# Designs tried in a protein design run: peptides against a protein of PDB entry 6FRK. Part 286

Target 1, 411 residues: chain A of PDB entry 6FRK
Amino acid sequence: NEEVLNAMLKEVCTALLEADVNIKLVKQLRENVKSAIDLEEMASGLNKRKMIQHAVFKELVKLVDPGVKAWTPTKGKQNVIMFVGLQGSGKTTTCSKLAYYYQRKGWKTCLICADTFRAGAFDQLKQNATKARIPFYGSYTEMDPVIIASEGVEKFKNENFEIIIVDTSGRHKQEDSLFEEMLQVANAIQPDNIVYVMDASIGQACEAQAKAFKDKVDVASVIVTKLDGHAKGGGALSAVAATKSPIIFIGTGEHIDDFEPFKTQPFISKLLGMGDIEGLIDKVNELKLDDNEALIEKLKHGQFTLRDMYEQFQNIMKMGPFSQILGMIPGFGTDFMSKGNEQESMARLKKLMTIMDSMNDQELDSTDGAKVFSKQPGRIQRVARGSGVSTRDVQELLTQYTKFAQMVKKM

## One batch from the design tools (peptide; made by RFdiffusion4, then SolubleMPNN)

Design b2_p28_1_s1 (from b2_p28_1, 16 letters changed)
Fold by OpenDDE base, seed 5:
Structure b2_p28_1_s1 (fold): chain B 411 residues (1-411), chain A 28 residues (1-28)
Amino acid sequence: as target 1 above (411 residues)
Amino acid sequence: EEKEKEEKNLKLTLELLREEAEKKKKEE
């Protein structure tokens, strides 16, 4: 029994290391899992694999919980949020994403660019803010980030803004001058929350970087970026451990909407390669895709139409980057998260939708759309001409629909 | 009941995506 446990734990530890989980945390997790598993219960014929997976999952959930309540803004107050992080972490983009998130929730939100070190930092922030219709402040002439931050915070406080986000200078290396500048800005503006932005792709370096920021400034929140890439997010565990601060949001892509509240269960499921089923459910729910009571009722009756398939493709398109959605599905490898694969997959869905846009209501609303087309082959030719595709492309769509309709009947 | 509905919609979406991805793997 102990040999079997040790072999399975070795496989799990290897998978966690391949997910960029820090070696110290993996060792500690291995010990905690060994102490939590009763060897006598493993003898009882229970699925040893499921039991070990559950124990590992439970210990990973504890690692992402710092035991500290996440800071939340107070409605009707002026909340100052200062961003800190390395250059290339996605900090400036994340400021805009967070501002847009709060704006969409009905908060009076603004952005301040206190990055005087990077040429074009203010232009980048201004471009992002203008696209999102978010008020912004910064200077092309002032070189002191303390002055810019103080003036911007005072301005937006006087204008009764509720969310005041301050972007600071990032550097490629941890330099004492960067940390001193961050401390001076923090002392001047007295932020209600300091957010550390971390790139998930830096892997094993996450612990040392997160610690260096926490040792200099009172980091109270973490945001993890670039979780759309090959990074499995194991570095996020290291950031929580080092900062003792909760992950509040994740950045899942380059779009302003590629930003979501952090959820522990989905994140751990993804880290273990179990897929982010819960995060996908939550994203579906946030999109109000549940309002398709009519679809659910049809599915309960084993009915699935071409219109129902069209609506599902629209839903998938609304869920954001196709690569992220695929990366949430169990058994889809990291290869599906490549940018090239996303655009191609979205183009394929759009092509299928364009074919369906050339169908009539009788074809779309038929409980056996494939049979409607098989009985009258002239319909295939009409749809092919209307959508600018081959008759073969229409037949391939109908073949795909038939498979889905058969699958729905088995559910 | 709402949660079962959500799980069914998700299962369908996952299956749609799986079939699209399997087709892509056959075209490569």
Scores: peptide ipSAE 0.000, ipTM 0.250, DockQ to the pose 0.276
Fold by OpenDDE base, seed 3:
Structure b2_p28_1_s1 (fold): chain B 411 residues (1-411), chain A 28 residues (1-28)
Amino acid sequence: as target 1 above (411 residues)
Amino acid sequence: EEKEKEEKNLKLTLELLREEAEKKKKEE
């Protein structure tokens, strides 16, 4: 029973990591799930799978709940909402989406562009605001974001706007100058809510980024963007954990309507890929756990062979929706996942396995398989002919193996 | 950046797998 539990938890942990859930959170979730599952109840013929799934779901729901009630605007009051986040997070687009959301709800809404750093920031905001028929403020000449934010907030307060959204400068990287600017703006306008906008596609960087913003400004809300892509949104858990702030909205595309209030259960269901977890758990029961222990022991010693990679590919092929797992394999670029349907991703892995099936034991069991092939290029041609692929395809496989082996050595 | 993400996710997966294997060995 415990072995089955551990196996199922392993697969769930893998799926959560694939979903960009932070390792610390995944570890904590595993402990919490183990502690929440009574093994005696599992012995009584209860569907172990459903029990584990329910426990995992319950713990994920806790991870997205910061225990803090989300800020909500007060009708008939002037509510100042400051946006913070990196450039490329979708912050400016999200300001417009939020403004449009409130406008459609019958709020008197406006936008302020306090981004003086990015050339054309005000033009972009103006274009978005004009398209949505949202009043806007900004300057082409004022370079101090504090002045623009203060003047814009004062203007719209005097005009009895109910929702005053302030977009701030972003940077490509976290810079002290950005954080000081954000703090100065926040101090000047005294926002009722500070919204951190996070790109879900940044994955494991979400924790560090969210923390850096929260350490400088009183982030009270999170908006997660780019959940229409391959990002399952696991980084959102990291943002909640780091900011101790609720996710209030999600961005689900580029259109102004691709914006919805955050809902915990649908989000967790999507994060888990509940259809995929069902497949994962069934496949865990088909996984020979003993083969995985031998692999883990080799990995502990920094040894990684082409055979070990083959066995990993076999495990991955057994684990379920192939598109999600391939993103975890070094050298399977996002392009491998993004452009391929699940079937194409499977076909590519099967192709790699077919190439490896044409390798001999000396090549497969070498601690440096790539070096074996580099020393004797005739092996590449043999394997290529044996598998019916190009020499380039074999070289690409060896390049992927080399990347993987280098990672294992750094573990 | 995407390659670094993939590398980080794999490293993370392998660390989790390692920790599970170490827990099993402690429970035995």
Scores: peptide ipSAE 0.032, ipTM 0.361, DockQ to the pose 0.014; fails the geometry check
Fold by OpenDDE base, seed 4:
Structure b2_p28_1_s1 (fold): chain B 411 residues (1-411), chain A 28 residues (1-28)
Amino acid sequence: as target 1 above (411 residues)
Amino acid sequence: EEKEKEEKNLKLTLELLREEAEKKKKEE
């Protein structure tokens, strides 16, 4: 039993290290899991593997929980949110994403550009804010970020804004001048929340960077960026440990909509390589679509038809921000989205649905739709002609279905 | 063998997440 436990823990520890989790945290997790596992319960014939995985999951949940409640804005008050982070962390983009998130939730939201160091910072913020219809403040002539931040905060407080986001200068390296500037801005505007933005792709460097920021400014929240299909985000655990601050949001792509509230369970799932299928199910359930229960039951039974995929595409099209949802669907990751904006992705989904509209009930309702087409190639030609597409387009759809159905069968 | 191991790990962890999500929903 102990040998089996040690072998499974070694596999988990390897996977966490490959996900850029700090080696100290991985060691601590291993010890905590060993201490939490009742070896007597393991002897009683319980699924030893399931018990070990539950213990691992529980200890990972503790690693992302700093034991501090996340700051939340107060409705009808002026909430000042200061952003801090390195250049290239996605800080400026994340300011716009957070502003857009709160605006869509019915908050009176604005942006302040206090980045005087980077040429074109204000133009970039202005461009992003204008596209999203978010009010903004900044200067082309003022070089003191303290003056810009103070004037902008005062202006938007007087205009009764509820969410006032201040973007600060980033640097390529930890520079004392950056930390002094951040402290001066923080002292001047007295933010209700200081958000540290970190890039998930920096992996093992996350601890040292997060600590350097926390040692200089009172970081109260973390946002992790670049949690696209390639980054497992193990560095986020290091940031939580170093800052003792909760992750409040994650950036999941390049679009303004590629931003979501942090959820512990989906994050740990992704970190362990479990895919975002549960996060997809949760998002689908949040839509309160009447057919969601029936779909979840079919998915639980590993049954996934072309009709079920069609219904999922219809649901996705109703959900809005496609990039987040498609990135959560196994087999629809980076290759499907890599070249397209949300509109192009929607057009691709509509094309796939149009192909499926030319399928018959036997093809749509088959638990092995790809095998139905492989056994009778004449069906591919019929569907291609009916939908006005090439036989290759139908084969590509069936390949995508097969990838999806394989992942569902693995659930 | 590595792919089959990855698949088995994926399945088991999805089941655990579902059970934890259901547990949290019952505690709220």
Scores: peptide ipSAE 0.000, ipTM 0.249, DockQ to the pose 0.015; fails the geometry check
Fold by OpenDDE base, seed 2:
Structure b2_p28_1_s1 (fold): chain B 411 residues (1-411), chain A 28 residues (1-28)
Amino acid sequence: as target 1 above (411 residues)
Amino acid sequence: EEKEKEEKNLKLTLELLREEAEKKKKEE
């Protein structure tokens, strides 16, 4: 048992190190996992691999949770958000992404360029802000970032802006002059939140950089950038550990909409190469569990019906942005994650539900719905005619159901 | 390999959902 545990922990530790998780955190995780695993329960024939995976997951969740509630802006107030980070971290782009995110939610948002060091910083911010229709402030002539930040914050406070984002100068290296400038800006504008922007691609350097910022300025939030499909997320754990601050958002690409609220579980799943499943868990946990108790009891018994799948589709439909949910449901292949707009994914789900609306209670409530249809192929033709779809569409639905039901039975 | 990964992942999801449900049921 201990050999199996040690072998699996070695694989996990290797994967985490390959994902740029700090070696100290990996060591701590290993010890915490060993301590959390009841070896006696492992003897009882429980799937040792599952138990280890669960323990690893749980401890990774703890590493991403700083135990501090993320700052959230207050509606109808002037919320000043100061951005800090190195040059090339994606800070300026992230300012625009955050402003756009809040603007889309109906917040009165603006941007201030207090980067006086980088030539063209204001032009870049202005270009991004103008494209997104976000009000902006900056100067071509003022060289003191404190003056620009103060004037900009005052202006936008007087105009009753709710989200006032201040972009600061970045440097290529940690420089005392940069930190002093950041501190002077922070003291002048008294931000409600200081956001450290970190590039995930810098790997093991994430800890040292995050710590250097936290030691000089009161970082209260982290945004991790460049978390595209190839980005190693392990640096995010290092940033949380060093800053003791929550990750609030992630940047997933170069577009202004390639920006999402940070979710712990999806992130850890992705980090472990487990895919977006945990984002499904979070979203399913955002479902009132009370409505799902009956489902959970059925799942406990390895029972999954077409009705249960229908109810899950209804629940998913209530949760909003579908593209994120469906891509997280295993067995809904990458084709549901394809760049199809949210509307296309919704239309596909509605089509599946319409097919199921033409099924009878015997078909919907069967613990082996696919077998009911396989034994009596005339049912497929009836359902196809009733829903106005092809027999192939019904067979595709049954194939999806079978994949899902097989996964539930393996639970 | 991708399919096996998806299956492992769903299994973990459903297990975590089960545990969260059991936890809430104990808090009630």
Scores: peptide ipSAE 0.000, ipTM 0.236, DockQ to the pose 0.018; fails the geometry check

Design b2_p28_1_s3 (from b2_p28_1, 15 letters changed)
Fold by OpenDDE base, seed 5:
Structure b2_p28_1_s3 (fold): chain B 411 residues (1-411), chain A 28 residues (1-28)
Amino acid sequence: as target 1 above (411 residues)
Amino acid sequence: AEEEKLKKNLEFALKLLEEKAKKKLEEK
C-alpha cells in the first residue's frame, strides 16, 4: 500500500514540477498529502488514485489561499490602485483590463501612466484606454513618475473618480533604483491597494521575483498573466507563498475582455490537468446536484437532450460567475467564453435559453435533437422566428449541443 | 488528447458524484 501511494505521489509531484510549481512547495505538498491520507481508509478498497487526487487538490487549494481577505474597492470613495511588476509581465495591458472590468461594473474608472522609463509606455496606455473609452492621464515631457502619479491622482480625485489605476515602470532586473522609485510613488499617492503583476510563463523564477517585490513594497494583491499559453500557472502558487497576498484576477489572453476574477478551484484543476473536476464537484455540491440523480443517470446511459442542456444552463446561471462554469462543460471550450466578460457570457447563455424556449417538447426531449432539426430544416426557421434570432444562431446552438451529446455518448 | 482528457475528467467527476450520492443515501 505505501509503495503504491509513493509511486502515485511521485507521478503527481512530477506533473506539478512540469507545471512550474516550486520544488519546495511540491516537497511540502508531498509530506502534507502523505500525512492527510489515512492508510486504513486506503486499505478499505477506496480508489487509491481518487483519494490521492483529492488530498493533492485540497492541499493545493490551501497553497493558493494566503488566509488574507482580498482588498475590494469601496463604492462612493476614491480608490487608488498601484500596479507593480517586471517589464514584459503584462502590467500595462493588465491595468487597462482591470480598468475596463470596473468600468463595465458601473465604476467611474481612470488610468494613470507613471511609466517614464519605457519609451512608448504612455502611447500604449493611451491607445488601450481610448479604445475602451477609459479616461487617462500621463505626460510626454515629465520624467519624474512621482510628479505624474501625484498630479494624476489629485486630478481624478477632484473629478470624483472611484477607481484610479496607476501603472508604474517595470524593469527587467531587480535594480535598487526601481524599488526606490516604486516606494517614492507609493509614499506620494498612498495607494489603497498595491497589485503585483506576474507572468505565469517565468516558471521557477516566480518565487524569487515575487519575494523581491514584497520585501520592498506592501504588495496586497497578485494578478497572474499569460495563462492562455503553455504556462500551467504553477508559478502562481510560488507568488502567493512569497507575497502572502491573494490572486485577485487572471489574464487569459490578449483581448481586453481576456480578464477574469481569480478562483482557486478552476485554477488548481487546470494546474493538475484534471480539468474542472473538483471545481465541478464543489459546484455540484453547492448546486445540490445530488438531487439531480436523473441527470447523472441519463449521462451514464449516454443520453443528453436539449432539455437536459437547458436545465444545465439554468443551474449554471444560479452558480454565479459564469466564465468558470462553461469551461467545465465539454464542447463549451475557451472559445465560447474567451470573447466576453461574465456579463456577456451570461447574455450568451440567456440567448441560448431563449432559443430553446422556442423549441417544442419533441425537439427538447429528443435523444438526437440535432437529427430532428436536420431532417426537417423548417424547424430551424420556426425556432429562429420564435426566438427573434438568425437561423445561423440556431445552427450554432445545435452544433454545440451535438458536440456535447457526442461526448456524453462516448462516456 | 484534450477531448479524451476532458472525457476522463467528466467520467471521474460523475463517478465522484455517484460515490457521494451513494454515501448520502447510506447516511439516510
Scores: peptide ipSAE 0.000, ipTM 0.224, DockQ to the pose 0.017
Fold by OpenDDE base, seed 4:
Structure b2_p28_1_s3 (fold): chain B 411 residues (1-411), chain A 28 residues (1-28)
Amino acid sequence: as target 1 above (411 residues)
Amino acid sequence: AEEEKLKKNLEFALKLLEEKAKKKLEEK
C-alpha cells in the first residue's frame, strides 16, 4: 500500500513540477498528503486512487489559500487599485480587463496611466480604454508618475468614481528605481488595494519575482496572466506563497473579456490537467439547468449526440462571456477561438446551431451522428440547403462533433 | 500516454463534481 501511495505521489509531484510549481511547495504537498491519507481506510477497499487524488486536491486548495480574505471594492466608495508588475506581465492589458469587468457589473470605473517610462504607454491605455468606453487619465508632458497618479486619483475621486485603477511603470527586471517609484506612488495615492500582476509563463521564477515585489510594496492581491491553454498554472501557487496574498483574477487570453474571477477549484483542476470540465460543470450548475444531470450522465456513458451538442451551445449562449466557456470544452481549443471577439464566437455558435436546426431527429439523436452523415452523403446536402450554408460548413461541424464525441467516449 | 492521462484526469474531475453536486443537494 505504501509503495503504491509513493508511486502515485511521485507521478503527482512530477506533474506539478512540470506545471512550474515550486519544488518547496511540491515537497510540502507530498508530506501533507502523506499525513492526510489514512492508510487503514485505504486497506478497507476504498478506491485508493480517488482518496489520493482527493487528498492531493485538498492540499493544493490549501496552497492557493493564503489565509487572508481577498480585498473587495466597496459600492458607493472610491476604491483606488494600484497595479504593479514587470513589463511584459500583461499589467496594462489587465488594468483594462479589470476596469471592463467592473464596468460591466455597473461600477463607475476609470483608468490612470502613471507609466512615464515606456514610450506609448498612455497611447496604448487610451486606445484600450476608448475601445471599452472606460474613462481614462494620463499625461503626454508630465514625467513624474507620482504627480500623474495623484492628479488622476483626485480628479476621479471628485467625479465620484467607484473604481480607480492606476497602472504604474514596469521594468524588464527587478530594479531598485522601479521599487522606489512604486513606493512613492503608493504613498501619494494611498491605494485600497495593490495588485501584483504576474505572467504564469515565467515558471519557477514566479516565487522570486513575487517575493521581490512583496518585500518592497504591500501587495495585497495577485492577478495571474497568460493562463491560456498552454500556460502552466504552477507559478500562481508560488506567487500566493511568496506574497501571502490571494489570487483575485486570472487572464485567460488576449481579449478584454478573457478575464475571470479566480476560482480555486477550477484552477486546481486545470493545474492537475483535469481540464476546465470542473469549471464548466460548476458554471453549468450555476445556470440551474435542470437537464445538466442528464447530460453528465450521458457523458459518463460516452454518449454524445448532435442534440447534446446543440443543448450545450444553447447553454453556452445563455452563460454570456463565451471565450471563458469554449476554452473549457474539450476539443474546442484555441483554434476554434480564432482572434474574434465574443460576438464573433457567438455568431459562430449561432451558425452551428442553425446548421443543426436543419437536421432531423434521427441525425440529432444518433450516438454516431457523423457516421449517419458519412453513410448517406445526401443528408449533408439536405442540411446544407436547409441552413443556407455550404456542404463544407456542415462537414466542418461534423468534424468538430466527431472530435468532441471521441473525447467524450474516451472519458 | 498523454491521452490516457487526460482521460484519467477527466474521470476524476467528473467524479469530484458529482460528489460536490451530491453534497450540495444533501445540504438543501
Scores: peptide ipSAE 0.000, ipTM 0.236, DockQ to the pose 0.016
Fold by OpenDDE base, seed 2:
Structure b2_p28_1_s3 (fold): chain B 411 residues (1-411), chain A 28 residues (1-28)
Amino acid sequence: as target 1 above (411 residues)
Amino acid sequence: AEEEKLKKNLEFALKLLEEKAKKKLEEK
């Protein structure tokens, strides 16, 4: 039993190290997992693999939880968010992504370029802001970032902006002059949140970089960039441990919409390369799918209706971004976060639901919905007209339903 | 490709619900 445990822990530790998780955190996790596993419970015939996976997952969840509640902006208030990070971390792009995220949620959002060090920083921010229709402030002539930040914050406060994002200068190295400049800006504008932006691709350097920023500036939040399937993501754990600050968002690509709220469970699943079936089960459990005891009983009896499929679609939509749900599925974590247009997947799901909204209760509640439609083809035409789709789209939905219903019958 | 993704996701969600149903039955 202990040999099996040690072998599995070795594989997990190797995977975490290969994922750029700091060796100290991996060692601590290994000891915590060993202490959390009751070897006596492992003797009782419980799936040892499942217990170890659960214990590893639980301890990784603790590593990304700093025990501090993430700062959230207050609606109807002026929230000043200062960005800090190295040059090349994706900081400027991330400022625009965060601004766009809040703007799409109906927040009055603006951007300030206080990067006076990098030639063309203001032009880059202006281009990104203009493309997203985000108001911006900066100077081509003022060289003091404190003046630019102060004037910009004052301007947008007076204009009743709710989200005021300040981009600061980056450097290639951890220079004292950069930290002094950041501290001067922070003191002048009194930000409600300081966000450290880190590049996930820097691997084992994440801890040292994150610590250097936290030791000089009161970092309260972390954003991890370049999590586009190739980035191992383990540096994010190192950043949380070093900053004692939660990851609030992740950047998943180059587009302004390649930006999502951080979720621990999908991230840990992706990090392990193990689709954590348990973490997804737990998240599906958190959805209080317990309220669907009727669905569980139907599934138990191998019954699956079009209504049951509709309810599953609603549940998937409630789970949030589809990319994050899939990131929790074994074998889907890496490729789906990088290449999936989540908006297209959700639009397709919504289209299928709209087709089902044009079905009647007899069609929805039939244990053989496909047979109801096959016996009376006029139903397909009615549903197609009602939902504004082709008869082919309805037939494709029924074909999908039939495949699911056959799967449920085999379960 | 997106339809196949949606299919696999739903298959997985259904499997999770089944595993949950089995656990609830073992606890009774």
Scores: peptide ipSAE 0.000, ipTM 0.228, DockQ to the pose 0.022
Fold by OpenDDE base, seed 3:
Structure b2_p28_1_s3 (fold): chain B 411 residues (1-411), chain A 28 residues (1-28)
Amino acid sequence: as target 1 above (411 residues)
Amino acid sequence: AEEEKLKKNLEFALKLLEEKAKKKLEEK
């Protein structure tokens, strides 16, 4: 039993290290999981794998909880939010995303560009703010970020703005001059919240970077960016541990809508490559997809038909907004969760289903549907004509099916 | 990119069904 536990913990530790979780946190997690697992309960025939996964999940949830309640803006007050973080962290883009998020919720929001170091910082902010119809302040002539921040905060306070977001200089690395500037700005504007923006793609550097900011400024919130990329977000655990501050939002693409409130459970599930298995199981249970026992048995045998794919598309469509389904999928970037991409993705699924609606039972129920079409190319032309699509669209569907059927054979 | 997107969606739907089946087997 202990050998099996140690082997499984080794696999989990490897997966967490590959997810950019700090080695110290992984070691601590391993010890906490070992202490939390009752070996007697493991002996009683409970699924050892599930028990370990649950214990790991529970301990990861604790690692993203700093034990501090996240700051929230107060309605009818002037809430000053200062952003800090390195150049390339997505800080400036995240300021615009946060402003847009609050604006869409009916907050009177504005943006201040106090980045005097980066050439074109104000033009970039102005461009983003104008596209989102967010009021903005900055200067082309003032070089002191303290003056710009103070004047902008005063202006928007006098205009009764509820959310006043201040973007600061980032630099390429931690520099004493950057930290001095951030302290001077923070002292001048007296922010209600200081948000540290970190790039999840920096991997193991997340802890050292987050600590360097927290040691200089009173970081009260964290936003993690670039979780749409190859970054599994393990660096977010390091940021919480170093800053002792909650993650409040995640940035999940380049679009202004690619921004969501942080949710611990979905994030940890994604980090483990589990997805939101629980929320998805709950949704699949709500959908009463009970008739899938036959599909599961086929999948266990590595069998997958075009009909089985059609039924999966129906299941995905029944789960509600495609954005909510995709956000629950392990390793999906939220680029798929944008409402625009959701409608396009649903339209694409519906198009693929319409192509399959023009297939016959022999084509749909074949264990090698692509081979049926390759042997008789006239079938492709029939299906294309029946569905009102090109022969290319049918070939693309068959290519997708083939790639998918190959994965089912590897499961 | 869109093809890889569809592939991952399906992988996920399959994994969901697998986990649902495992839960039903454990409740029996």
Scores: peptide ipSAE 0.000, ipTM 0.264, DockQ to the pose 0.021; fails the geometry check

